Peptides against a protein of PDB entry 3NZW. Designs and how they scored, part 183

Target 1, 212 residues: chain A of PDB entry 3NZW
Amino acid sequence: TTTLAFRFQGGIIVAVDSRATAGNWVASQTVKKVIEINPFLLGTMAGGAADCQFWETWLGSQCRLHELREKERISVAAASKILSNLVYQYKGAGLSMGTMICGYTRKEGPTIYYVDSDGTRLKGDIFCVGSGQTFAYGVLDSNYKWDLSVEDALYLGKRSILAAAHRDAYSGGSVNLYHVTEDGWIYHGNHDVGELFWKVKEEEGSFNNVIG
Target 2, 222 residues: chain B of PDB entry 3NZW
Amino acid sequence: QFNPYGDNGGTILGIAGEDFAVLAGDTRNITDYSINSRYEPKVFDCGDNIVMSANGFAADGDALVKRFKNSVKWYHFDHNDKKLSINSAARNIQHLLYGKRFFPYYVHTIIAGLDEDGKGAVYSFDPVGSYEREQCRAGGAAASLIMPFLDNQVNFKNQYEPGTNGKVKKPLKYLSVEEVIKLVRDSFTSATERHIQVGDGLEILIVTKDGVRKEFYELKRD

## One batch from the design tools (peptide; made by RFdiffusion4, then SolubleMPNN)

Design b2_p23_3_s2 (from b2_p23_3, 13 letters changed)
Fold by OpenDDE base, seed 4:
Structure b2_p23_3_s2 (fold): chain B 212 residues (1-212), chain C 222 residues (1-222), chain A 23 residues (1-23)
Amino acid sequence: as target 1 above (212 residues)
Amino acid sequence: as target 2 above (222 residues)
Amino acid sequence: SAVDEQLRAFPARLEAMINSKLD
């Protein structure tokens, strides 16, 4: 798995691969590793598929309850805290989760929290999570700027996942791409890694370790 | 050392069409190298045009299916006999599976039916309740043999339009029920040749707007 | 993890099936 999220002047970019593996077996190439919690909040999935899918869906329910009770959208901080508190209760039980909760509220602005099953909760500007995270960081860190255009930011997110998919055997399938703004998240498509790789190679003149 | 799980073998396969879905399974039940039964159905009509199979440890599979059937029953009681949608069924099954997260059902679960738009739907589950909707999925003993075949024949993976130098993919299209049945039969006959836990009989449940139809085919009895 | 430890004591198939990891 490779997931990433980063803040920039235009909001948040979220990009994830779609491969699920069971050991050496590719279980799926089409996993949805972004859970659309609500129109304004995204959760990413790394680790155990069931753990992330179950509890992030549960989180969505909790966020909805908050909205109904408080007549206001839940903050990203509060949403991530709910999840963090939940996994903390299960600490040591064997949950496997590496998740990012991403959203944009008027109060907070664009906000990303990293939450994992070890009990870590971090607010930050840039996170890459998964077995391919270091590959993604290599591309993302070297090209990241706060002042990226939306177009460039989307490409950078996509390109970073592609790099990870290329080098990490546990990542691949396709890139699912999101842009988060104050008005909510916008889905920017599913990009097959096979097709994307050759396109990028041709356009950039990159990936020269592979002969076309 | 105590092992609470058994393995009864078998293989299951789901394929979604445009306005239908199929869920198929062999009828062989084994323990180790001994055939317990040559006809033990493992694909079930659960009502509301939902068919289900939980393949692996038969005791766990049967328990899960019974729980789901009971869930359907109570859903009707609580909601004035409202039909349970396939997506709601999938969510319910997730909760059944994840409820035993720390002592999982030893099964690969697949359900098939029609979505609320009348489109064929197949949902697959891991043992602890992770699920996704797919066009096709193989589960069980010979899943590793069949799934690549389905990738190629249902989703047309690695197929290209002739004369395009591999630049144009074969377009995706729905398969007819006849085509799907052929693929299912070919899948299981092939799997039977290479896997000892697959054979004897093939039962196919076909879900359409008109209900569930069942077909049976003989497999090798080796 | 407790679950992982438990799974290691059981058939490898179970571990493989449950270890459908996203990371």
Scores: peptide ipSAE 0.114, ipTM 0.804, DockQ to the pose 0.175; fails the geometry check
Fold by OpenDDE base, seed 1:
Structure b2_p23_3_s2 (fold): chain B 212 residues (1-212), chain C 222 residues (1-222), chain A 23 residues (1-23)
Amino acid sequence: as target 1 above (212 residues)
Amino acid sequence: as target 2 above (222 residues)
Amino acid sequence: SAVDEQLRAFPARLEAMINSKLD
C-alpha cells in the first residue's frame, strides 16, 4: 500500500493506490483505500483491510451522530481523536491500521491527522503511509512547495503514488485521487497504473530504467 | 501447534451480469485427501433474492450462513417484511465476520444478487470482513487457478483490439447468462483437472428479477 | 519507519494466521 496526503495553498491532496495482497497473492487491484466519511472528511487505509474498512466506517457513523447531536460538523481533530481512542483500546490485540484523517472545516482549515494502531496521532502537513511510503516521499519531498497550483498538486500526488507503485511490489493497480477544499472533497478519478506509467514516461521522459 | 481449523476444500465463483448474477460452487467436500461427500451443496438461497456461500472450513461456513439467514429473518420481523438489499446484506455479513475478528471464521465468503437498480451484484469477503463489490470473484481451493482466468474472460485483462498494436484495450461489456454459464463450467472443469479438492458436481445459482434458479452439472469424480 | 516495516512484514504474518487481505 501507498497512501499520501499533503496540505498546500489550495487545500489538501489525497492520493492512494488500490492493490490488496495476501502474502505473495494479489487479492485485488481495485480496493477503495479512501473512505468518504462525509462531504468534507476523508479517511485513508493502510495495513489490514478489514480493520481499516470496519473502523473507519464506524468512524463515519460516529461523525454523523456528532453532527446530529451538536448541529455542527465534527472537527478533523475530534474525528481523528475518536478513531485514535478506539484503536488505543485495542492496543496489543493485533489491529493493523495506518490511517490519515483529512478534512476541511471553517474552524481548522485544511487539516491532516495521521492515526495508527500503535496509538500514534499526529497532525501534519505531509504524510505518506504504507509499504511504499519511502518511494512516494522521494518524489513528493523533491517537488513539494506550499505554493503549488491545484493542477500541479494533483499531478504531484498522482506521480508520487505512481513512483511507489513502480518500486513497491505491494502497491499498484490504480491511483485514486482527491482534492479537498473548503467546499468539500472532489474526486479526481481512477488512474490505472499500467496506462499511467507509459503516459508519464512519454510525457516526462522519465522512468528511463524501463525500456519501451 | 494448536489449529482449531479444518479445511474442507472446494471452490466457489461469482459473476455479475447486467441484470443477473451467478454464484457457483462444486459439491465436493474433502478432508486432507479423503472425499467426505461427492454432493454437499455449499451455495445457498438465503431469501430476498440473495445467494451466499462461505467456502473453507465447512463448520465455520455453515455457521456463518445460518447466522446470516437468521439475520434476514429478524430483519423482516423488525422492518415489516422489508426486503433486505444486497448492499445492506453485505454490511451485515461484515459485522458477522468482524465480530469474530480475533477468532475468525476460516472462510472466503461470496454473495450474489441484484442491487436496488436491478443490476447484478457480487460481493466478496475476506475471513475478517473486508468486502468489495466486484464483477467477478473466485474463492476457495482453486481460486488462484480460476481468478486469473476470470480477469481475462470477464474483465478482458490483457486483451486488445486487433490491429491496434496493443494500444486499444478490448472494451468492457456485460456477458449474457449463457456466456457466464459457459465460463463457469469451463472454470470448474479446468479446476477439477488440476486440483484434487475440486470435483464431483457443480451447482450454479442464477439470480434474476424472477428469483433464483438452480442448475447442476457433473464434474469428474476421480 | 516503524510503520513501513510493519506493513511490509504483516502480510506474511496475517496470511499465516487468517489468510486475509492487506493493503
Scores: peptide ipSAE 0.058, ipTM 0.795, DockQ to the pose 0.072; fails the geometry check
Fold by OpenDDE base, seed 5:
Structure b2_p23_3_s2 (fold): chain B 212 residues (1-212), chain C 222 residues (1-222), chain A 23 residues (1-23)
Amino acid sequence: as target 1 above (212 residues)
Amino acid sequence: as target 2 above (222 residues)
Amino acid sequence: SAVDEQLRAFPARLEAMINSKLD
C-alpha cells in the first residue's frame, strides 16, 4: 500500500494506490483505499483492510451524529480524535491501521491527521503511509512546495503514488486522486498504473531504467 | 498447537452480468485427503434475491449463512417487509464478520444479486469483513487457479484490439448469461483437474429480476 | 502487519484470505 496526503496553498491532495495483497497473492487491484466519510472528510486506508474500512465507516457515523447533535460539521481534529480514542481502546488487541483523516473546515482550514493503531495521532502537512511510503516521499519531498498550483499538486500526488507503485511490489493497480477544499472533496479519477506509467515516462522522459 | 479451524476445501465463483449475477460452487466437502461428501451444497438462496456462499471451514460458513438469513428475517420484521438491498446486505455481512474480528470465521464470502438499478452485483469479503463490489471473484481452494482466468475472460486483462500494436485495450463489455455459465463451467472443470479439493458436482445459482434459478453439472469424481 | 502477526498461529490459508494493505 501507498497512501499520501499533503497540504498546500490550494487545500489538500490525497492520493492512494489500489492494490491489496495476501502474502504473495494479489488479492485485488481495485481496492478503494479512500473512505469518503462525508462530503468534507476523507479517510485513507493502510494496514488491515477490514480494520480500516470498518472503523472509518464507523467514524463516518460518529461524525454524522456530531452534526445532528451540534448542528455543525465536526472538526477534523475532533473526527481524528474519535478514531484515535477508539483504536486506543483496542490497543494490544491487534488492530492494524495506518490512516489519515483529511478535511477542510472554516475554523481549521485544510487539516491532516495521521492516526494509527499504535495510538499515535499526529497533525501535519505531509504524510505518506504504507509499504511504499518511502518511495512516495522520495518524489513528494523533492518536488513539494506550498505554492504549488492545484494542477501541479494533483500531478505531484499522482506521480508520487506512481513511483511507489513502480518500486513497491505491494502497491499498484491504480491511483485514486482527491482534492480537498473548503467546499469539500473532489474526486479526480482513477488512473490505471499500467497506462499512467507509460504516459508519464513519455511526457517526462522519466523512468529511464525501463526500456519502452 | 490448538487449531480451532478445519478446512473443507471447495471453490466458489461469482460473476456479475448486466441484468443478472451468478454464484457457483462445487459440491465437494473434504477434510485433508478424505472426501466427506460429494454433494454438500454451499451456495444458498437467502431471500430477497440474494445468494450467498462462505467457503473455507464449513462449520463457520454454515453459521455465517444462518446468521445472515436470520438478519434478513429480522430486517423484514423491523421494516415492514422491505426488500433488503444487495448493498445493505453487504454491510450487514461485514458486521457479522467483523463482530468476530478476534476469532474470525474461517471463510471467504461471496454474495450475488441485483443492485437497486437492476444490474448484476457481486460482493466479496475477507474473513474479517473487508468487502468490495466486483464484476467477478473466485474464492476457496482453487481461487488462485481461477481468478487469473477470470481476469482475462471477464475483465479482458492483457487483451488488446488487433492492429493497434498493443496500445488499445479490448473494450469492456457485459457477458451474456450463456457466456458466463460457460466460463463458470470451464473454470470448475479446469480447477477440478488440478486441485484435489475441487470436484464431484457444480451448482450454479443464477439471479435475475425473475428470481433465483439453479443449475447443476457433474464434475469429475476423483 | 499486526493482523498478519496474529495469524501466525492460524493456518496459512487464513492469512492468505485476509487482504493486507500494509507490509
Scores: peptide ipSAE 0.093, ipTM 0.788, DockQ to the pose 0.181; fails the geometry check
Fold by OpenDDE base, seed 3:
Formats: structure tokens, C-alpha cells, sequence
Structure b2_p23_3_s2 (fold): chain B 212 residues (1-212), chain C 222 residues (1-222), chain A 23 residues (1-23)
């Protein structure tokens, strides 16, 4: 798995791969590793597929309950804290989760929290999470600027996942791409890694270690 | 070493069409190298136009299916006999599976039906409740033999238009029920040849707007 | 994954049936 999120002048970019594995077996190439909690809030999934899918869906329910009770959307801080508290209660039980909670509220602005099953909760501007995270960081850190245009930021997110998909055997399938703004998240499509790779190679003149 | 699980073999296969879905399974039940039954159905009509199979350890599979059927019953009681949608069924099954997260059902679960738009739907589950809607999925003993075949024949992976020098992919299209049944039969006949835990009979449940139809075909009895 | 580790005492085939996104 490779997931990433970063803040920039235009909001938040979220990009994830779609491969699921069971050992050496590719279980799926089409897994949705982003949960759309509400129109303004996203969660990413790495680690155990069932753990992430179940508890982030549960989180969505908690967020909805908050909205119903308080008559306002839950903050990104509060949403991430709910999840963090939950996984902490299960500490030692063997949950495997590496998640990012990304969203926008008027109070907070665009916000990213990292939450994992070890009980870590971090607020930050840039996170890559998963077995391919180091590959993604290599590209992302080399090209990241706060002042990126939306177009460049989207490409950078996509390109970083592609790099990870190329080098990490446990990442691949496709890139799902999101842009989070003050008006909510916008889905920017599913990009097959096979097609994307050749396109990028041709346009950039990159990946020269691959003949074709 | 403590091993609470058995393995009863078998293989299941789901394929979604445009306005139908199929869920198929062989009828062989085996323990180790002994055939327990040559006709033990493992694909079930659960009502509300939902068919289900949980393949692996038969005891766990049966338990899960029974729990789901019971869930359907209670859903009707609580919601004025409202039809359970396939997506809601999938969510319910997730909860059944994840409820035993720390002592999982040793099964690969597939359900098939029609979504609320009348389109064919197949959902597959891992033992602890991770699920995904897919166009096709094989599960069980011969899944590793069949799934690549389905990738090629249902999703047209690695197929290109002739005369395009491999640059134009074969376009995706829905398969007819006849085409799907043919693929299912070919899948199981092939799997039977190469896997000892697959064989004897093939039962196919076809879900359409008109209900669930069953078809049966003989497989090798080796 | 932690999920896989929990199943170490179980048959390997069970682990192979569980989808992992890897951390």
C-alpha cells in the first residue's frame, strides 16, 4: 500500500494506490483505500484491510451522529481523536491501521491528521503511509512546494504514488486522486498504473531503466 | 498444535452481468483426501434475490449463512418487510464476519444479486469482513487457477484489438448470461482437471429480476 | 501485518485468504 496526503496553497491532495495482497497473492487491484466520510472529510487506509474498512466506516457513523446532535459538522481534530481513542482502546489486540483523516472545516481550514493502531496521532502538512511510503516520499519531498498550483499538486500526488507502485511490489493497480477544498473533496479519477506509467515515461522521459 | 479449522475444499465463482448475476460452486465436499460428499450444495438462495456462498471450512460457512438468513428475517421484522438491498446485505455480512475478528470464520464469502438499479452485483469478503464489489471473483481451493482466467475473459485483461500493435485495449463490455455460464463451466471443468478438491458437480444460481434460477452440470468424479 | 501475525498459529492458508493493504 501507498497512501499520501499533503497540504498546499490550494487545499489538500490525497492520492492512494488500489492493490490488496495476501502474501504473494494479489487479492485485488481495485480496492478503494479512501473512505468518503462526508463531503468534507476523507479517511485513508493502510494495514489490515478489514480493520481499516470496518473502523473508518464506524468513524463515519460517529461523525454523522455528531452532526445530528450538534447541528454542525465534526472537526477534523475531533474526528481523528475519535478514531485514535478507539484504536488505543484496542492497543495490544492486534489491529493494523495506518490512516490519515483529511478534511476541511471553517474553524480549522484544510487539515490532515495521521492516526495509527499504535496510538499515534499527528497533525501535519505531509504524510506518506504504507509499505511504499519511502518511495512516495522520495518523489514528493523532491518536488513539494506550498505554492504549487492545483494542477501541479494533483500531478505530484499522482506521480508520487506511481513511483511507489513502480518500486513497491505491494503497491499498484491504480491511483485514486482527490483534491480537498473549502467546498469539500473532489474526486479526480482512477488512473490505471499500467497506462499511467507509459504515459508519464513518454511525457517526462523518465523511468529510463525500463525499456519500451 | 491447536487447529480449530478444517478445510472442506471446493471452489466458488461469482460473475456480474448487466442485468443479472451468477454465483456458482462445485458440490464436492472433502476432508484431507477423502470425499465426504459428491453433492453438497454450498451456494444458497437467502431470499430477497440474494445468493450467498461461504467457502472453506464448511462448518463455519454453514454457520455464517444461517446467521445471515436469520439477519434477513429480522430485517423484515424490523422494517415492515422491506427488501434487503445487496449493498446492505454486504454491510451486514461484514459485521457478522468482523464480529469474530479475533476468531474468524475460515471462509471466503461471495454474494450475488442485483443492485438497486437492477444491475448485476457481486460482493466478495475476506475472512474478517473486508469486502468489495467486483465484476467477478473466484474463491476457494482453485481460486488461484480460476481468477487469472476471469481477469482475461471477463475483464479482458491483456487483450488488445487486432491490428493496433497492442496499443488499443479490448473494450470492456457486459457478457450475456449464456457467455457467463459458458465461462463458469469452462472454469470449473478446467479447475477439476488440476485440483483434487474440485469436482463431482457444478451448481449455478442465476439471479435476475425474475428471481433465482438454478442450473446443474456434471463434473468429473475423479 | 499485525493481522497476519495474529493468525500465525493458524493454517497458512487462512492468512492467504485475508486481504492486506500492508502498513
Amino acid sequence: as target 1 above (212 residues)
Amino acid sequence: as target 2 above (222 residues)
Amino acid sequence: SAVDEQLRAFPARLEAMINSKLD
Scores: peptide ipSAE 0.093, ipTM 0.813, DockQ to the pose 0.156; fails the geometry check

Design b2_p23_3_s3 (from b2_p23_3, 12 letters changed)
Fold by OpenDDE base, seed 5:
Structure b2_p23_3_s3 (fold): chain B 212 residues (1-212), chain C 222 residues (1-222), chain A 23 residues (1-23)
Amino acid sequence: as target 1 above (212 residues)
Amino acid sequence: as target 2 above (222 residues)
Amino acid sequence: AEVEEQLREFPALVEAMINSLLE
């Protein structure tokens, strides 16, 4: 798995691969590793598929309950804290989760929290999470700047996942791409890694280790 | 070492069509190298046009299916006999599986039916309840043999339009019921030849708007 | 708790099936 999220002048970019593996077996190439919690809040999944899917879906329900009770959207801080508190209760039980909670509220603006099954909760501007995270960081860190255009930021997110998919055997399938703004998240499509690779290679003149 | 799980072998296969879905399973039940039964059905009609199979440890599979069937009854009771949708069924099964997260059902679960738009739907589950809607899925002993074949024949993986030098993929197209049944039969026939835990009989449940139809075919009895 | 401890010795196969890791 490779997931990433970063803040920039235009909001938040979220990009994830879609491969699931069981050892050497590719279980799926089409897994949705982003949960759309509400129109302004996203959750990413890395680690155990069931743990992430179950608890992030549960989180979605908790967020909805908050909205119904408080008559306002839950903050990204509060949503991430709910999840963090939950996984902390299961500390040592064997949950495997590496999650980013990304969203926008009027009070907080665009916000990213990292939450994992070890009980770590971190606020930050840039996170890559999963077995391919180091490959993604290599591309992302080298090209990141706050002043990226929306177009460049989307491309950078997509390109970083592609790099990880190329080098990490546990990442691949496709890139799912999101842009989070003050108006909510926008889905920017599913990009097959095979097709994307050749396109990027041709356009950039990159990946010269592969003979096209 | 304490191993609370058995493995009863077998293989299951789900394929979604345009306005139908198929869930198939062999009828062989085995422990180690001993055949327990040559006819033990593992694909079940659970009501509301939902078919289900949980392949792996048969005791766990039977327990899970029973719990789901009960869940369907409770749903009707609580919701004035409203039909349970396939997506709601998937969510329910997730909760059943994840409820035993720390002592899982040792099964690969597949359900098939029609979505709310009348389109074929197949959902597959891991032992702890992660699930995905897919066009096709094989589970069980011969899944590794069958799944690549399904990728090629259902999803047209590695198939290209002639004359395009491999640059244009074959477009996706729904298969007919007859084509799907043929693929299922071919898959299980091939699996039976290469895997000792698959054989004896093939039971296929076909879900359409008109209900669930069952077909049976003989497999090799080796 | 006892079952959980015994389950820690799960055969690699159970882990492999459960660990459909979104790695």
Scores: peptide ipSAE 0.099, ipTM 0.840, DockQ to the pose 0.145; fails the geometry check
Fold by OpenDDE base, seed 2:
Structure b2_p23_3_s3 (fold): chain B 212 residues (1-212), chain C 222 residues (1-222), chain A 23 residues (1-23)
Amino acid sequence: as target 1 above (212 residues)
Amino acid sequence: as target 2 above (222 residues)
Amino acid sequence: AEVEEQLREFPALVEAMINSLLE
């Protein structure tokens, strides 16, 4: 798995691969590793598919309850804290979660929290999470700037996942790409890694370790 | 080493069509190298046009299916006999599976039916309740043999238009019921030849707007 | 309950059953 999120002048980019594995078996190439919690809040999943899917869906319910009770959207901080508190209750039980809670509220602005099953909760500008995270960081860190255009930021997210998919056997399938703004998240499509690879290779002259 | 789970073998396969869905399973039940039964159905009509199979440890599978069937009954009770949608069924099954997160049902679960738009739907589950809607899924002993075949024949993976030097992919299209049934039969026939835990009989449940139809075919008994 | 407790001592069995997004 490779998931990433980063803040920039235009909001948040979220990009993830879509491969699921069971040992050496590729269980799926089409997993949705972004959970759309609500129109303004995204959760990413790495680690155990069921743990992430179940609890982030549960989180969505908690967020909705908050909105009903408080008559306002839940903050990204509060949403991530709910999840963090939950996993803390299960600390040592064997949950496997590496998640990013990404959203935009008027109070917070664009916000990313990393939450994992070890009880870590971190606010930050850039996170890559999963077995392919180091490969993604290699591309992302090298090209990241706060002042990226939306187009460049989207491409950078996509390109970083592609790099990870190329080198990490546990990452692949496709890139799902999101842009989070004050008005909510925007889905920017599913990009097949195979097709994307050849396109990028041709356009950039990159991936020269592979002969076309 | 302590192992509370058995493995009863078998294979299941779901394929979603345009306005139908198919869920198939062999009827062999095995423990180790001993055939317990040559006809033990493992694909079930659960009502509301939902068919279900949970393949792996049969005791766990049966328990899960029973719990789901009960859940369907309770849903009707609570919602004035409203039909349970396939997506709601999937969520329900997730809760059943994840409820045993730390002592999981040792099964690969697949359900099939029609979505609310009348389109074929297949959902597959891991033992602890992660699920995905897919066009096709094989589970069980011969899943590793069948899935690549399905990828090729249902999703047209690695198929290209002639004369394009592999640059133009074959366009996706829905398969007819007849084509799907043939594909299922071929899949199980091939699997039976290569895997000892698959064989004896093939039961196919076909879900359409008109209900659930069952078909049975003989497989190799050796 | 006893069996469940025993299984908790063998996390590898449980993990082997779970589809992993990380590994």
Scores: peptide ipSAE 0.069, ipTM 0.847, DockQ to the pose 0.126; fails the geometry check
Fold by OpenDDE base, seed 1:
Parts: sequence; C-alpha cells; structure tokens
Structure b2_p23_3_s3 (fold): chain B 212 residues (1-212), chain C 222 residues (1-222), chain A 23 residues (1-23)
Amino acid sequence: as target 1 above (212 residues)
Amino acid sequence: as target 2 above (222 residues)
Amino acid sequence: AEVEEQLREFPALVEAMINSLLE
C-alpha cells in the first residue's frame, strides 16, 4: 500500500494506490483505500483492510452523530481524535491501521492528521503511509512546494504514487486521486498504473530502467 | 499449537453479468486427503434474490450463512418485509465477520445478486469482513488457479485488439449468461484436474430479476 | 485458553455496534 496526503495553497491532495495483497498473492487491484467519511472529510487506509474499512466507516457514523447533536460539522481534529481514542482502546489487541484523516473546516483550514493503531496521532503538512511510503516521499519531497498550482499538485500526488507502485511490489493497480477544498472533496478519477506509467515515461523521459 | 480450524477444501466462483449474477461452487467436502462427501452444497439462496457462499472451514461457513439468513429474517421483521438490498447485505455480512475479528470465521465469502438498478453484483469478503464489489472473484482452494483465468476471460486483461501492436486494449463488454456458465464450467473442470480438493459436482446459482435458478453439473470423481 | 483470551480482548463496543446496526 501507498497512501499520501499533503497540504498546499490550494487545499489538500490525497492520492492512494488500489492493490491488496495476501502474502505474495495479489488479492485485488481495485481496492478503494479512501473512505469518504462525509463530503468534507476523507480517510485513507493502510494496514489491515478490514480494520481500516470497518472503523473508518464507523468513524463516519460518529461524525454524523456529532453533526446531528451539535448542529455543526465535526472538526478534523475532533474526528481524528475519535479514531485515535478508539484504537487506543484496542491497544495490544492486534489492530493494524495507518490512516490519514483529511478535511477542510473554516476554523481549522486544510488539515491532515495521521492516526495509527499504535496510538500515534500527528498533525502535519505531508504524510506518506504504507509499504511504499519511502518511494512516494522520494518524489513528493523533491518536488513539493506550498505554492503549487492545483494542477501541479494533483500531478505530483499521482506521480508520487506511481513511483511507489513501480518499486513497491505491494502497491499498484491504479491511483485514486482527490482534491480537498473548503467546499469539500473532489474526486479526480481512477488512473490505471500501467497506462499512467507509459504516459509519464513518454512525457517526462523518466523510468529509464524500463525499456519500452 | 492449538488449531481450532479445519480446511474442507472446495472452490467458489462469482461472476456478475449485466442483468444477472452467478455464484458457483463445487460439492466436494474433504478433510486432509479423505473425502467426507461428494455432494455437500456450499452455495445457498438466502432470500431477497441474494445467494451466498462461505468457503474454507465448513463449520464456520455454515454458521456464517445461517447467521446471515437469520439476519434477513430479522430485517424483514423490523422493516415490514422490505427487500434487503445487496449493498446492505454486504454491510451486514461485514459486521457478522468483524464481530469475530479476534477469532475469525475461517472462510472466503462471496455473495451475488442484483443491485438496486437491476445490474449484476458480486461482493467478496476476507475472513474479517473487508469487502469489495467486483466483476468476478474466485475463492477457496483453487482460487489461485482460476482467478488469473477470470482476469483474462471476464475482464479481458492482457488482451489487445488485433493489429494494434498491443497498444489498444480489448474493450470491456458484458458476457451473456450462456458465456458465463461456460466459463464457470471450464474453470471448475480445469481446477478439478489440478487440485485434489476440487471435484465431484458443480452447483451454479444464477440470479436474475425472475429469481434464483440452480444448475448442476458433474465433475471428475477421484 | 488462547482463543478465550483473544475473545476477551474484543471490546464490548464492537458487540454493541453490531447489535445496533442489525437492529
């Protein structure tokens, strides 16, 4: 798995691969590793598929309850804290989760929290999470600027996942791409890694280790 | 080391068509190298035009299917006989599976039916309840043998239009029910030849708007 | 014993959630 999220002048970019594995077996190439918690909040999935899918869906329900009770959208900080508190209750039980909670509220602005099953909760500007995270960081860190255009930021997110998919055997399938703004998240499509690879190679002259 | 799980072998296969879905399974039940039964059905009509199979440890599979069937009954009771949608069924099964997260059902679960638009739907589950809607899925002993074949024949992976030097992929299209049944039969026939835990009989449940139809075919008896 | 221990680690919250959603 490779998931990433980063803040920039235009909001948040979220990009993830879609491969699921069971040992050396590719279980699926089409897994949705972004959970749309609500129109303004996204959760990413790394680690145990069931743990992430179950609890992030549960988180969505908790966020809805908050909205109904408080008559206000839940903050990214509060949403991530709910999840963090939950996983802390299961500490030592064997949950495997590496998640990013991404959203935009008027009070907080664009916000990303990293939450994992070890009880870690971190606020930050850039996170890559999963077995391919180091490969994604290599591309992302090298090209990241706060002042990126939306177009360039989307491309950078997509390109970083592609790099990870190329080097990490546990990442691949397709890139699912999101842009989060003050008006909510926008889905920017599913990009097949195979097709994307050849396109990028041709346009950039990159991936010279592969002879086409 | 204590192992509470058995492995009863077998293989299941789901394929979604345009306006139908198919869920198939062999009827062999085995423990180690001993055939327990040559006809033990593992694909079930659960009502509301939903078919289900949970392949792996048969005791767990039967328990899970029974719980789901009961869930369907309770749903009708609570919602004035409202039909359970396939997506709601998938969510329900996730909760059944994840409820035993720390002592999982040792099964690969597949359900098939029609979505709310009348389109074929197949959902697959891991032992702890992660699920995905897919066009096709194989599960069980011979899944590793069949799934690549399904990728090629259902999703047309690695197939290209002639004369394009591999640059134009074969377009996706829905298969007819006859084509799907043939594909299922071919898959299980091939699997039976190479895997000792697959054989004896093939039961296929076909879901359409008109209900669930069952077909049976003999497989090799070893 | 190991299975029972694992089951004991399953929080009541999950059971409550399952029951509430099935309901």
Scores: peptide ipSAE 0.022, ipTM 0.813, DockQ to the pose 0.032
Fold by OpenDDE base, seed 4:
Structure b2_p23_3_s3 (fold): chain B 212 residues (1-212), chain C 222 residues (1-222), chain A 23 residues (1-23)
Amino acid sequence: as target 1 above (212 residues)
Amino acid sequence: as target 2 above (222 residues)
Amino acid sequence: AEVEEQLREFPALVEAMINSLLE
């Protein structure tokens, strides 16, 4: 798995691969590693598929309850705290979760929290999570700037996942790409890694280790 | 060392069509190298036009299917006989599976039916309840043999339009019921030849708007 | 409870069946 999220002047970019594995077996190439909690809040999934899917879906229900009770959208901080508190209760039980809660509220602005099953909760500007995270960081950190255009930021997110998919055997399938703004998240499509690879190689002259 | 799990072998296969879905399974039940039964159905009509199979440890599979059937009954009771949708069924099964997260059902679960738009739907589950809607899925002993075949024949993976030098993929299209049944039969016939835990009989449940139809085919009895 | 304790001895069996996103 490779997931990433980063803040920039235009909001948040979220990009994830879609491969699931069971050991050396590719279980799926089409897994949705982004949970659309609500129109304004995204959760990413890394680690155990069931743990992430179950609890982030549960989180969605909790967020909806908050909205109904408080007549206001839940903050990213509060949503991430709910999840963090939950996983902390299961600490030592063997849950495997590496998640990013991404959203945009008027009060907080664009916000990313990292939450994992070890009880870590971190607010930050850039996170890559998964077995391919180091490969993604290599590309992302080298090209990241706060002042990126939306187009450049989307490309950078996509390109970083592609790099990870190329080097990490546990990452691949496709890139799912999101842009989070004050008005909510926007889905920017599913990009097959195979097609994307050849396109990028041709356009950039990159990936010279592969002879086409 | 005590192992609470058994493995009864077998293979299951789900394929979604445009306005139908198919869930198939062999009827062989085995322990180690001994055939327990040559006809033990493992694909079930659960009502509301939903078919289900949980393949792996048969005791766990049977327990899970029974629990789901009970859930369907309770759903009808609570909602004035409202039909359970396939997506709601999937969510329910997730909760059943994840409820035993720390002592999982040792099964690969597949359900098939029609979605709310009348389109064929197949959902697959891991032992602890992660699930995905897919066009096709094989589970069980011969899943590793069948899935690559399904990728090629259902999703047309690695197929290209002639004359395009491999640049244009073969367009996706829905398969007919007859085509799907043929693929299922070919898959199980092939699997039977290469895997000892697959054989004897093939039961296919076909879900359409008109209900569930069952077909049976003989497989090799080796 | 006794069965659950015994299952702790076979974590590899359970993990092998679970889809992993990180792995």
Scores: peptide ipSAE 0.065, ipTM 0.836, DockQ to the pose 0.122; fails the geometry check

